# Peptides against a protein of PDB entry 6CSU, part 100

Target 1, 51 residues: chain A of PDB entry 6CSU
Amino acid sequence: GALEELRGQYIKAVKKIKCDMLRYIQESKERAAEMVKAEVLRERQETARKM

## One batch from the design tools (peptide; made by RFdiffusion4, then SolubleMPNN)

Design b2_p28_7_s3 (from b2_p28_7, 15 letters changed)
Fold by OpenDDE base, seed 5:
Structure b2_p28_7_s3 (fold): chain B 51 residues (1-51), chain C 51 residues (1-51), chain A 28 residues (1-28)
Amino acid sequence: as target 1 above (51 residues)
Amino acid sequence: as target 1 above (51 residues)
Amino acid sequence: VVRGTEQELEAIVKEVQDDIKEAKEELA
């Protein structure tokens, strides 16, 4: 009935948000790691030029 | 009635999840920026000690 | 009412997706 359909719609919406956020978290971690690597490399290069 | 009340509760719950996720995204950006700053500082210190 | 609720819930989900897309333009 209508109540069961509403429950299904709610669960579907929550699961979709969960999946999207898990993907965001994983991609964000990867981007953060790459940015840290890039910044460390730039810092090493700048320090080397000043020596 | 019960249907309208349940509908309202489901919509409210999903909106709450949305708000929580937006806050998490904002906080994750701040944490990432701080992580980069900390890593750059550590790199500078290590390079300085090796000189 | 049921169809309207589905549309409203899907709209909120899409808002989250759009916000995530915008967030991907930055580091995190």
Scores: peptide ipSAE 0.466, ipTM 0.806, DockQ to the pose 0.690
Fold by OpenDDE base, seed 2:
Structure b2_p28_7_s3 (fold): chain B 51 residues (1-51), chain C 51 residues (1-51), chain A 28 residues (1-28)
Amino acid sequence: as target 1 above (51 residues)
Amino acid sequence: as target 1 above (51 residues)
Amino acid sequence: VVRGTEQELEAIVKEVQDDIKEAKEELA
């Protein structure tokens, strides 16, 4: 009935948010790692040139 | 009635999830920035010592 | 009521998706 449909809609919404957040977390970690890698590389070059 | 009450509870719960996710995203950005800053500092020290 | 609730829930989900998209453009 209507109550079961509402429950289903709620569960669907929550599951969608969960999936989107899990993907965000994974992509966030990957971008963070790449950013750190790039910054470390640039810093090595700068420090080396100044010495 | 019961249907309207349950509807309100579901919408409220999903809005709460949204707020929690926004806060998580903001805190994630802050942690990422601090992590990059710390890595750059450590790299400066390592590169300097090796030259 | 049921149809309206579905639309409201989907709208909130979309708002979360848009917020995530915006966060990706900067850095998560």
Scores: peptide ipSAE 0.465, ipTM 0.806, DockQ to the pose 0.701
Fold by OpenDDE base, seed 1:
Structure b2_p28_7_s3 (fold): chain B 51 residues (1-51), chain C 51 residues (1-51), chain A 28 residues (1-28)
Amino acid sequence: as target 1 above (51 residues)
Amino acid sequence: as target 1 above (51 residues)
Amino acid sequence: VVRGTEQELEAIVKEVQDDIKEAKEELA
């Protein structure tokens, strides 16, 4: 009935948000690691130039 | 009626989840920026010690 | 009412997806 349909719609929406957030978290971790590596490399060069 | 009230509660709950996710994203950006800043400072010290 | 509710919930889900897409343009 209508109550079961509404419940299903709610659960579907929540599950979709959860899935999208989990993917975002994983991709965010990968991007963060890459930015740290790049920044560390840049800093090594900058520090060397100042010495 | 009861159906309309339940509908409203489901929509409100999903909006709350959206709000929580936005806050998480914002806090995640702040933590990432702080982590990069800290790593750069550590790298300056390590690079200096190796020279 | 039921069909309208589905559309509203899907719209909120899409807003979250768009916000995530915007966040990907930065670090994390």
Scores: peptide ipSAE 0.466, ipTM 0.806, DockQ to the pose 0.666; fails the geometry check
Fold by OpenDDE base, seed 3:
Structure b2_p28_7_s3 (fold): chain B 51 residues (1-51), chain C 51 residues (1-51), chain A 28 residues (1-28)
Amino acid sequence: as target 1 above (51 residues)
Amino acid sequence: as target 1 above (51 residues)
Amino acid sequence: VVRGTEQELEAIVKEVQDDIKEAKEELA
């Protein structure tokens, strides 16, 4: 019925937002990790030049 | 009626989720900006030491 | 009413998706 359809529409909307946000969070964490890795590499290169 | 009332509740709930997600995104952007600012500061300090 | 509600919910979902897409242009 109409009530069941509305419930289904709500659940579908919430699940879609959840999936999109989880993907965003994962991708942002990966980008942050890449930035940290690049920075560590630069620091190591500088340290090596000072030795 | 029950249908209209439930419809309103579902729309309200999804709007609330949207607001929470937008806040999270904004906060993550601010954290990223702070990370970049800190990195630029470190680079400037290193450059200054080489001059 | 049911079809209208579905369209309203989908519109809100799309707004979130658009904001996420815009946010991907930044570092994190």
Scores: peptide ipSAE 0.466, ipTM 0.804, DockQ to the pose 0.714

Design b2_p28_7_s4 (from b2_p28_7, 14 letters changed)
Fold by OpenDDE base, seed 5:
Structure b2_p28_7_s4 (fold): chain B 51 residues (1-51), chain C 51 residues (1-51), chain A 28 residues (1-28)
Amino acid sequence: as target 1 above (51 residues)
Amino acid sequence: as target 1 above (51 residues)
Amino acid sequence: VVRETYQELEEIVKEVQKDIEALKEELA
């Protein structure tokens, strides 16, 4: 009935949010890793200039 | 020093990810709520037509 | 269902924190 259908749609929406969040986390981790790598690279260059 | 600066940047990156995720969750919840409201509205209209 | 989903997401955030701390060690 209508109530069961509504419940089903709600659960579906929650599952979609979960999946979107997992994807967002993965992408954000990749971006964060790249930012850190770039920082390390700059630090190494600065160290090399001092040596 | 360089290590402390790197640590700081890692922590900053993690905090940013957390904040972005929380914002995304909030926005996604709002969208899900709107979808449910729209569905309920359609159901009510259909019921009204049957009455 | 919603509560459980958010609990799982919170656990994922904690895992992300661990991963970033591990990256710090790897890149040093």
Scores: peptide ipSAE 0.075, ipTM 0.505, DockQ to the pose 0.055
Fold by OpenDDE base, seed 1:
Structure b2_p28_7_s4 (fold): chain B 51 residues (1-51), chain C 51 residues (1-51), chain A 28 residues (1-28)
Amino acid sequence: as target 1 above (51 residues)
Amino acid sequence: as target 1 above (51 residues)
Amino acid sequence: VVRETYQELEEIVKEVQKDIEALKEELA
């Protein structure tokens, strides 16, 4: 019935939100790691230039 | 020094991730609410058509 | 810090789910 269909649509929406969130967190962690690597490289290059 | 700057960059990156995710969750909640409203409207219209 | 942020976000999703259920009850 209508209520069961509504519940189904709700559950589908929540599952999609959860999956998208988990994917975004994973991708954000990867981007953060790359930012850290880039910062370390810049610091090393700056130190080398000042030597 | 380099280690302190690296720690600072990491903390900055994590804070950005948190803010972006909070925004994403808020927007996702709004989209889910609109999906529920649309589904209820469709069900009511379908019921009315079958009467 | 990243782990704690992830846990906080999971808790927020649970609250969002409760809010959507409340909305469903209002519209049903």
Scores: peptide ipSAE 0.069, ipTM 0.488, DockQ to the pose 0.051
Fold by OpenDDE base, seed 2:
Structure b2_p28_7_s4 (fold): chain B 51 residues (1-51), chain C 51 residues (1-51), chain A 28 residues (1-28)
Amino acid sequence: as target 1 above (51 residues)
Amino acid sequence: as target 1 above (51 residues)
Amino acid sequence: VVRETYQELEEIVKEVQKDIEALKEELA
C-alpha cells in the first residue's frame, strides 16, 4: 500500500545519503592526506635551502 | 607550525561535516515521520468512508 | 535505518581522526 511505498522511498533516500556521505568523507580524507604530504615536503625543502 | 594548522583545519572541517549530517538526518527523520503520519490519517479516512 | 546511518558516520569520523594522527606521526 501507499504507506509501505512511502517507507520504501524513505529507506532508499537514506541509503543514497549514506553513500554520498561515505564518498565525500573518503575523498576528503584522501585530499587531506595529499595536502599534508605536500606541506611536509615544502617545509623540508625550505629547511634544505637554509642549510 | 603550518602542518599543525592544516591538521586543525581538517579536523574542524570533519566536525562541521558531522554536525551537518546529524542535522540533515534529524530533519529528514522528522519530515519522514510527518509524511507517514499524514499518510496513515488519509488511509484511516478512506477506510471510514467505506464503512 | 536513520540511526544506523548516523552511527556509521560517527565511526567514520573517528577513523578519519585516527588516520590524520597517524599521518602526523609519520611525516612530522
Scores: peptide ipSAE 0.080, ipTM 0.491, DockQ to the pose 0.052; fails the geometry check
Fold by OpenDDE base, seed 3:
Structure b2_p28_7_s4 (fold): chain B 51 residues (1-51), chain C 51 residues (1-51), chain A 28 residues (1-28)
Amino acid sequence: as target 1 above (51 residues)
Amino acid sequence: as target 1 above (51 residues)
Amino acid sequence: VVRETYQELEEIVKEVQKDIEALKEELA
C-alpha cells in the first residue's frame, strides 16, 4: 500500500545517502593523504636545497 | 501517525549523516594540518643542525 | 583540495535536498 511504498522510498533514499557519504569519505581521505604527501615532499626538497 | 514518524526518522537520519560528514571533514583537516606542521618543524630542525 | 572537498560536499547536500523535495512533492 501507500505506506509501504513511502517507507520503501525513504529507506532507499537513506541507503543512497549513506553510500554517497562512504564514497565521499573514502575519496576525501585519499585526497587528504595526497595533499600531505605533496607538502612533505616539497619541504624535503626545500631542506635539501638549503644544505 | 506512522507517516509522520517515518518522515521524522528520515529527516533525523539525513541530518545525522550530514553532521557525521562535516565532523569527518573537520577532523581530517585538523589531522592533515598537524601532520604537515610537524613535518615542517622536523625539517627546519634538521636544517638548523646542518648549518 | 580543501575547497574542492567542500564544494563536493555542497553538491552532495544539494542532491540530498533534491531527493527530499521530490519525496515531499510525491506526498503532496
Scores: peptide ipSAE 0.057, ipTM 0.402, DockQ to the pose 0.039

Design b2_p28_8_s1 (from b2_p28_8, 14 letters changed)
Fold by OpenDDE base, seed 5:
Structure b2_p28_8_s1 (fold): chain B 51 residues (1-51), chain C 51 residues (1-51), chain A 28 residues (1-28)
Amino acid sequence: as target 1 above (51 residues)
Amino acid sequence: as target 1 above (51 residues)
Amino acid sequence: KELEEELEKIYKDLQKEFEELKKFLDSL
């Protein structure tokens, strides 16, 4: 009935948001790690140039 | 009636979840940016120490 | 770790909201 359908829609929305959040966290971690790595390499390259 | 109240509760819950998600995304971006900035600074300090 | 901890906090908040909705449904 209408009550069960509305409850189902709520649960579906929560599950979707949870999945989106997990994906965002994973992608954010990967991007952060890549940015750190890239900057470290850049600084090391600059140091090597000055030697 | 009961159905209108239930619909109201559903909408309220979904809005709250959406707001929490958006806030989390914003805060996660800020934390990631700060982490990268801190790492860049540490590498620059290490480079300066070696000069 | 930090992001996972924040996610856990959000999930706890969502669970609380869900339980409140369940209580409302049970009152009907």
Scores: peptide ipSAE 0.081, ipTM 0.409, DockQ to the pose 0.036
Fold by OpenDDE base, seed 4:
Structure b2_p28_8_s1 (fold): chain B 51 residues (1-51), chain C 51 residues (1-51), chain A 28 residues (1-28)
Amino acid sequence: as target 1 above (51 residues)
Amino acid sequence: as target 1 above (51 residues)
Amino acid sequence: KELEEELEKIYKDLQKEFEELKKFLDSL
């Protein structure tokens, strides 16, 4: 019935939100890791230029 | 009624998720900054040891 | 800024889902 349909839509929406959040967290971690790698590389290059 | 209650639950869930995500982002930025600082320091120390 | 931009994208997606749910509710 209408109530079950509504509940189904709610559950679907909540699942979508959860997936988006988890994806964001994962992508955020990946970007943070890449940022660290880039910073390390820049630091190495800077140090090399100072030598 | 039940329909408005479910809508209310959705809105409440969205607000909670928003708050959680904002907090996560802020904490993630802080952690990333500290990781970068630590990595830069380690890189400088490594370079210094190679000299 | 990058994280904020990603957050903004997610919030826009969430808003879209909310509006779709609202439309569904209004159709009942």
Scores: peptide ipSAE 0.081, ipTM 0.412, DockQ to the pose 0.036; fails the geometry check
Fold by OpenDDE base, seed 1:
Structure b2_p28_8_s1 (fold): chain B 51 residues (1-51), chain C 51 residues (1-51), chain A 28 residues (1-28)
Amino acid sequence: as target 1 above (51 residues)
Amino acid sequence: as target 1 above (51 residues)
Amino acid sequence: KELEEELEKIYKDLQKEFEELKKFLDSL
C-alpha cells in the first residue's frame, strides 16, 4: 500500500545519498594521492636543477 | 502520522549527510595540504643527502 | 575548486531526488 511505497522511496533516496557520499570520498582520496605524487616529482626536478 | 514521520526522517537524513560531507571536504582539503607540505620537505631532505 | 565542483554535482543530484520524493509524497 501507500505506506510500503513511501518506505520504499525513502530507503531508495537514502541509499542514493550514501552511495554518492562514498564515491565522493573515494575520488577525493585518489585526487589527493595524485596531487602529492605530482608535487613530489616537481620538487625533485626543481631541486636537481638548483644543485 | 507515519507519512509525516517518514518525510521528517528523510529531510533530517539529507541535512545530516550534507553537513557530514561539507565537514569531510574541509578536513580532506586541510589533510591534503599538510601531506603535500610534508612530502615536499621530505623529498628536499632526501635529494640533498643523495647529491 | 575540483572538490567543490564534485560536491555541487552531488548536491544537484540530491536535490533532484528530494524533489521527486516530495512529488511522490504529495500524490498520496
Scores: peptide ipSAE 0.081, ipTM 0.410, DockQ to the pose 0.035
Fold by OpenDDE base, seed 3:
Structure b2_p28_8_s1 (fold): chain B 51 residues (1-51), chain C 51 residues (1-51), chain A 28 residues (1-28)
Amino acid sequence: as target 1 above (51 residues)
Amino acid sequence: as target 1 above (51 residues)
Amino acid sequence: KELEEELEKIYKDLQKEFEELKKFLDSL
């Protein structure tokens, strides 16, 4: 009935939220890594330009 | 610098995700409440029909 | 690590909200 369906939806929602959070953390780490890489590249280019 | 901006963007993104997840939970609760209400109404109507 | 800690706090808050929903369902 309706109650069993609600319980099922609850469990599904919890699992989905967990997955979404884990994915967000992973994507955020990737963005951070890319930004650091870009900054390091900029610094190296600035140094090269001044030599 | 770039790292400070990244940190700011990250904090902003986390806050947004929190809000989205909380809204999702709230909407899920509302849907659940409505389903329960509908089921109770159905049961009462069935009982009335059998009297 | 700082981000992960903030996300963990969010997750714990969400877990509390889900537990309240569970209590409601169990009361029916």
Scores: peptide ipSAE 0.079, ipTM 0.480, DockQ to the pose 0.089; fails the geometry check

Design b2_p28_8_s2 (from b2_p28_8, 13 letters changed)
Fold by OpenDDE base, seed 2:
Structure b2_p28_8_s2 (fold): chain B 51 residues (1-51), chain C 51 residues (1-51), chain A 28 residues (1-28)
Amino acid sequence: as target 1 above (51 residues)
Amino acid sequence: as target 1 above (51 residues)
Amino acid sequence: EKLEKEMEEIYKDLLKEMEEEKEFLASL
């Protein structure tokens, strides 16, 4: 009935939010690692030029 | 009625979870920026010592 | 009731994953 349908819609919405967050977390980890790696490389070059 | 009240409660709960997610994303970005900034400073010092 | 318990478990799992991301970022 209408109550069971509403329950199903709520659970579906919460599960979607969970999946979106898990994907964001994974992508965020990858981006953060690449940002640090790139910045360290650039900084080594900049420091060397100033000496 | 009871069905409308329950619908309201479920919508409110989903909106809260969404807000928590958005806040977490913002805080995660700020933490990542600070960690990169700190790593750059440490790397400058390390590179200078190796020269 | 049963629905509240199901939603609570989903939310707890989400919070756990968020904490794991914080730990990862702190290790960089």
Scores: peptide ipSAE 0.195, ipTM 0.608, DockQ to the pose 0.552
Fold by OpenDDE base, seed 5:
Structure b2_p28_8_s2 (fold): chain B 51 residues (1-51), chain C 51 residues (1-51), chain A 28 residues (1-28)
Amino acid sequence: as target 1 above (51 residues)
Amino acid sequence: as target 1 above (51 residues)
Amino acid sequence: EKLEKEMEEIYKDLLKEMEEEKEFLASL
């Protein structure tokens, strides 16, 4: 009935949001790691060039 | 009625989850920026110490 | 960023689904 359909929609929505959040967190961590690696390399080069 | 009230509650809950997620994304970006700044400082110190 | 735009579209789809259910319940 209508109640079951509404409940189903809510559960589906919550599950989707949860999955998307977890994926975002994981991908964000990976991008952050790569950003740090790149920044470290650039900073080493700049520091060395100034000395 | 009961179904109308429940519908309202589910919609409200989903909206809250959305808002919480968007806030988390914004805060995550701010934390990432601070992490990069800290890493740059550490790397400058390390590079300078080795030269 | 690109990911934020993707998430925004996901939320738009979610809201659309919820509105469809809202309209269904209101039709009873």
Scores: peptide ipSAE 0.208, ipTM 0.632, DockQ to the pose 0.033; fails the geometry check
Fold by OpenDDE base, seed 3:
Structure b2_p28_8_s2 (fold): chain B 51 residues (1-51), chain C 51 residues (1-51), chain A 28 residues (1-28)
Amino acid sequence: as target 1 above (51 residues)
Amino acid sequence: as target 1 above (51 residues)
Amino acid sequence: EKLEKEMEEIYKDLLKEMEEEKEFLASL
């Protein structure tokens, strides 16, 4: 009935948001690691250039 | 009625989760920027030490 | 990771609320 359908829609929406958040967190960690690695390499080059 | 009240509660819960996600995204960006800045400073020190 | 733990706690709270809602619905 309408109550079960509404409950189902709520659970589906919550699960989707949860999955999207977990995926975003994981991808954000990976992007941050790559960003730091790239910045370290650039900084080594810049520092060496000034020495 | 009970159905409208339950619908309202579900919508409220979903909106809260969405807001939490948006806040997390914003805070994550700020933390990532600070992490990169800190790593750059550490790398400058390490590179200079080896020169 | 601190934020992952914070998010886990938020999810735990959400699951608790959902369970309470299920119990409420079952009591009708």
Scores: peptide ipSAE 0.171, ipTM 0.607, DockQ to the pose 0.035
Fold by OpenDDE base, seed 1:
Structure b2_p28_8_s2 (fold): chain B 51 residues (1-51), chain C 51 residues (1-51), chain A 28 residues (1-28)
Amino acid sequence: as target 1 above (51 residues)
Amino acid sequence: as target 1 above (51 residues)
Amino acid sequence: EKLEKEMEEIYKDLLKEMEEEKEFLASL
């Protein structure tokens, strides 16, 4: 009935948000690792040029 | 009626979860920025000690 | 990750609250 359908829609929406968040967390970790790697490399190169 | 009331509660709950997700995204960006800042600082200090 | 676990717990709590509300409304 309408109540069960509404409940289903709510659960579906919650699951979607959860999945999107978990994906974002994983992708964010990967991007953060790459960002740190790139920044450290650039910093080393900049410091070396000033020596 | 009961169905309308439940719909209202479900929409409210879903909106809250969405807001929590958006807040997490913002906080994640802030943490990433601080992590990069700290890593760059450590790298500068480490390189300077080796000079 | 702590925040991930906290969010999962929030989701579980919300689902529980909605089930309790559903059961209450169905009893009327």
Scores: peptide ipSAE 0.185, ipTM 0.621, DockQ to the pose 0.032

Design b2_p28_8_s3 (from b2_p28_8, 13 letters changed)
Fold by OpenDDE base, seed 3:
Structure b2_p28_8_s3 (fold): chain B 51 residues (1-51), chain C 51 residues (1-51), chain A 28 residues (1-28)
Amino acid sequence: as target 1 above (51 residues)
Amino acid sequence: as target 1 above (51 residues)
Amino acid sequence: EELEKELEEIYKDLLKEMQKEKEFLDSL
């Protein structure tokens, strides 16, 4: 019935949000690692020029 | 009626979860930015000692 | 690794809140 359909829609929405979160966490880790590597490289070059 | 009330509760729950996810995203970005700043500072000090 | 651990804890907290809300709705 209508109540079961609404419950199904809620569960589907919650599962989608969970999947999006897991994907975001993984992508965020990768971006953070790349940002650190890039910034460390830039900092080494900048410091080397100043010294 | 009961159907409209239940629909309202499901929508409210999904919106809350979505808001929590958005807050998580914002907080994770802020922590990543602070981690990069801290790593840059450590790299400056380390490079200065090696040169 | 520190950031990864913090992100994992935040995710676990969100899952707990999702579970509480689901239990409430299941009680209606």
Scores: peptide ipSAE 0.207, ipTM 0.612, DockQ to the pose 0.038
Fold by OpenDDE base, seed 1:
Formats: sequence, structure tokens, C-alpha cells
Structure b2_p28_8_s3 (fold): chain B 51 residues (1-51), chain C 51 residues (1-51), chain A 28 residues (1-28)
Amino acid sequence: as target 1 above (51 residues)
Amino acid sequence: as target 1 above (51 residues)
Amino acid sequence: EELEKELEEIYKDLLKEMQKEKEFLDSL
């Protein structure tokens, strides 16, 4: 019935949200890592210019 | 710096997602409860008619 | 790594709350 369908929809949504959150966390980690790499590169370039 | 600001933005974004999801879950719970109440009411009315 | 840990903890908290709500709906 309608209640069972709603329950099913909710479970499906929860699973989707879990997947979306895991992906979001992974993408955030990747962006953070790239930002750190960019900062290190800038620092190395600055150090090289000062030598 | 920019890295710290971005870190803060990511944490803030995840917290917002958490809040949005909790609200969605609560609203879904309320809708489910109302559906159950409506079903119980219909069953009671049917029983009353058969007595 | 510190950011990763904080994000993971927030996610774990969310999953716990979602699980509680799922169990409630499963009981209906």
C-alpha cells in the first residue's frame, strides 16, 4: 500500500544520500589535497626566487 | 589564509547538509505517522460499521 | 588529513541519526 511505498522511497533516499555524502567527502578530500599541493608549489617557487 | 577559509567552508557545508537531511527525515517521519493514523482511523470506522 | 577526520566524524553522526529514523519507519 501507500505506506509501504513511502517506506520504500525513504529507504531508497537514505541509501542515495549515503552515497552522495561519501562522494562529497571524497571530492572534498581531493580538493583539499590539491589546494595543499598548490600552496607547497607556491612556497617552493618563492624560496627558489629568494635563493 | 585561503586554505583555512576553504577548510572552514567545507566543514560548514557538511554541517548544513546534516541539518537539511535531519529536517527531511523529520518531515518524512511526520508524513508516515499521519498515514498510519489515517489507516487506523479507516480500520476503526470499518469495524464500527460491521458491529 | 585533519579536514578529512572532521568530515568523517560529521558523516558518522549523520548516519547514526538516519539509522534511528530508519528503524522508526521500519517499525510502522
Scores: peptide ipSAE 0.158, ipTM 0.568, DockQ to the pose 0.116
Fold by OpenDDE base, seed 2:
Structure b2_p28_8_s3 (fold): chain B 51 residues (1-51), chain C 51 residues (1-51), chain A 28 residues (1-28)
Amino acid sequence: as target 1 above (51 residues)
Amino acid sequence: as target 1 above (51 residues)
Amino acid sequence: EELEKELEEIYKDLLKEMQKEKEFLDSL
């Protein structure tokens, strides 16, 4: 009935938020690793240039 | 009635979870930015030491 | 009550993943 439908919709919404966050976490890990690598390389070049 | 009250409670709970996740995303961005800044400073010192 | 328990477990699992992300970022 209406109560069961409401329950199902609520659980579905919470599970969707969970899945979206897990995907965000995975993507953020990849971006963070690449950002650090790129920044370190740029900094090595800039430091060397100033010496 | 009881159904409307339950609906309201479920909507409130979902909105709270969403807000908590958005706050976590913002905090994770700030942490990542600070880690990059710290890594850049350490790399400057290490590069200078090796020259 | 049973529904509340199910939702609580979903939320707890999410918090665990958030903690793992924090630890990863802090290790960079």
Scores: peptide ipSAE 0.118, ipTM 0.600, DockQ to the pose 0.586
Fold by OpenDDE base, seed 4:
Structure b2_p28_8_s3 (fold): chain B 51 residues (1-51), chain C 51 residues (1-51), chain A 28 residues (1-28)
Amino acid sequence: as target 1 above (51 residues)
Amino acid sequence: as target 1 above (51 residues)
Amino acid sequence: EELEKELEEIYKDLLKEMQKEKEFLDSL
């Protein structure tokens, strides 16, 4: 009935949020790694130019 | 009625989860930024020592 | 990577909160 359907909609929404969080965490790890690599490289280049 | 109240409770719960997710995202970004800053600083120091 | 560990812990906490909300609503 309507109550079960509403519950189902909530569960579906919660599952979607969970999946989005998992994906976000994974993508965040990847982006963080790339950001660190890029910044380290740029900083090394900048420091080299200044010295 | 009871159905509308339950619907309201589901929406409230989902909104809370969304807020928690957004806070997590923001805190994650802040921690990532601090990590990048720390790595950049360490790399600068390392490069300086090598030159 | 320390950030990965911190993110994992925060995620676990979030999942716990999501589970609590689910259990509450399931009890209605």
Scores: peptide ipSAE 0.183, ipTM 0.614, DockQ to the pose 0.038

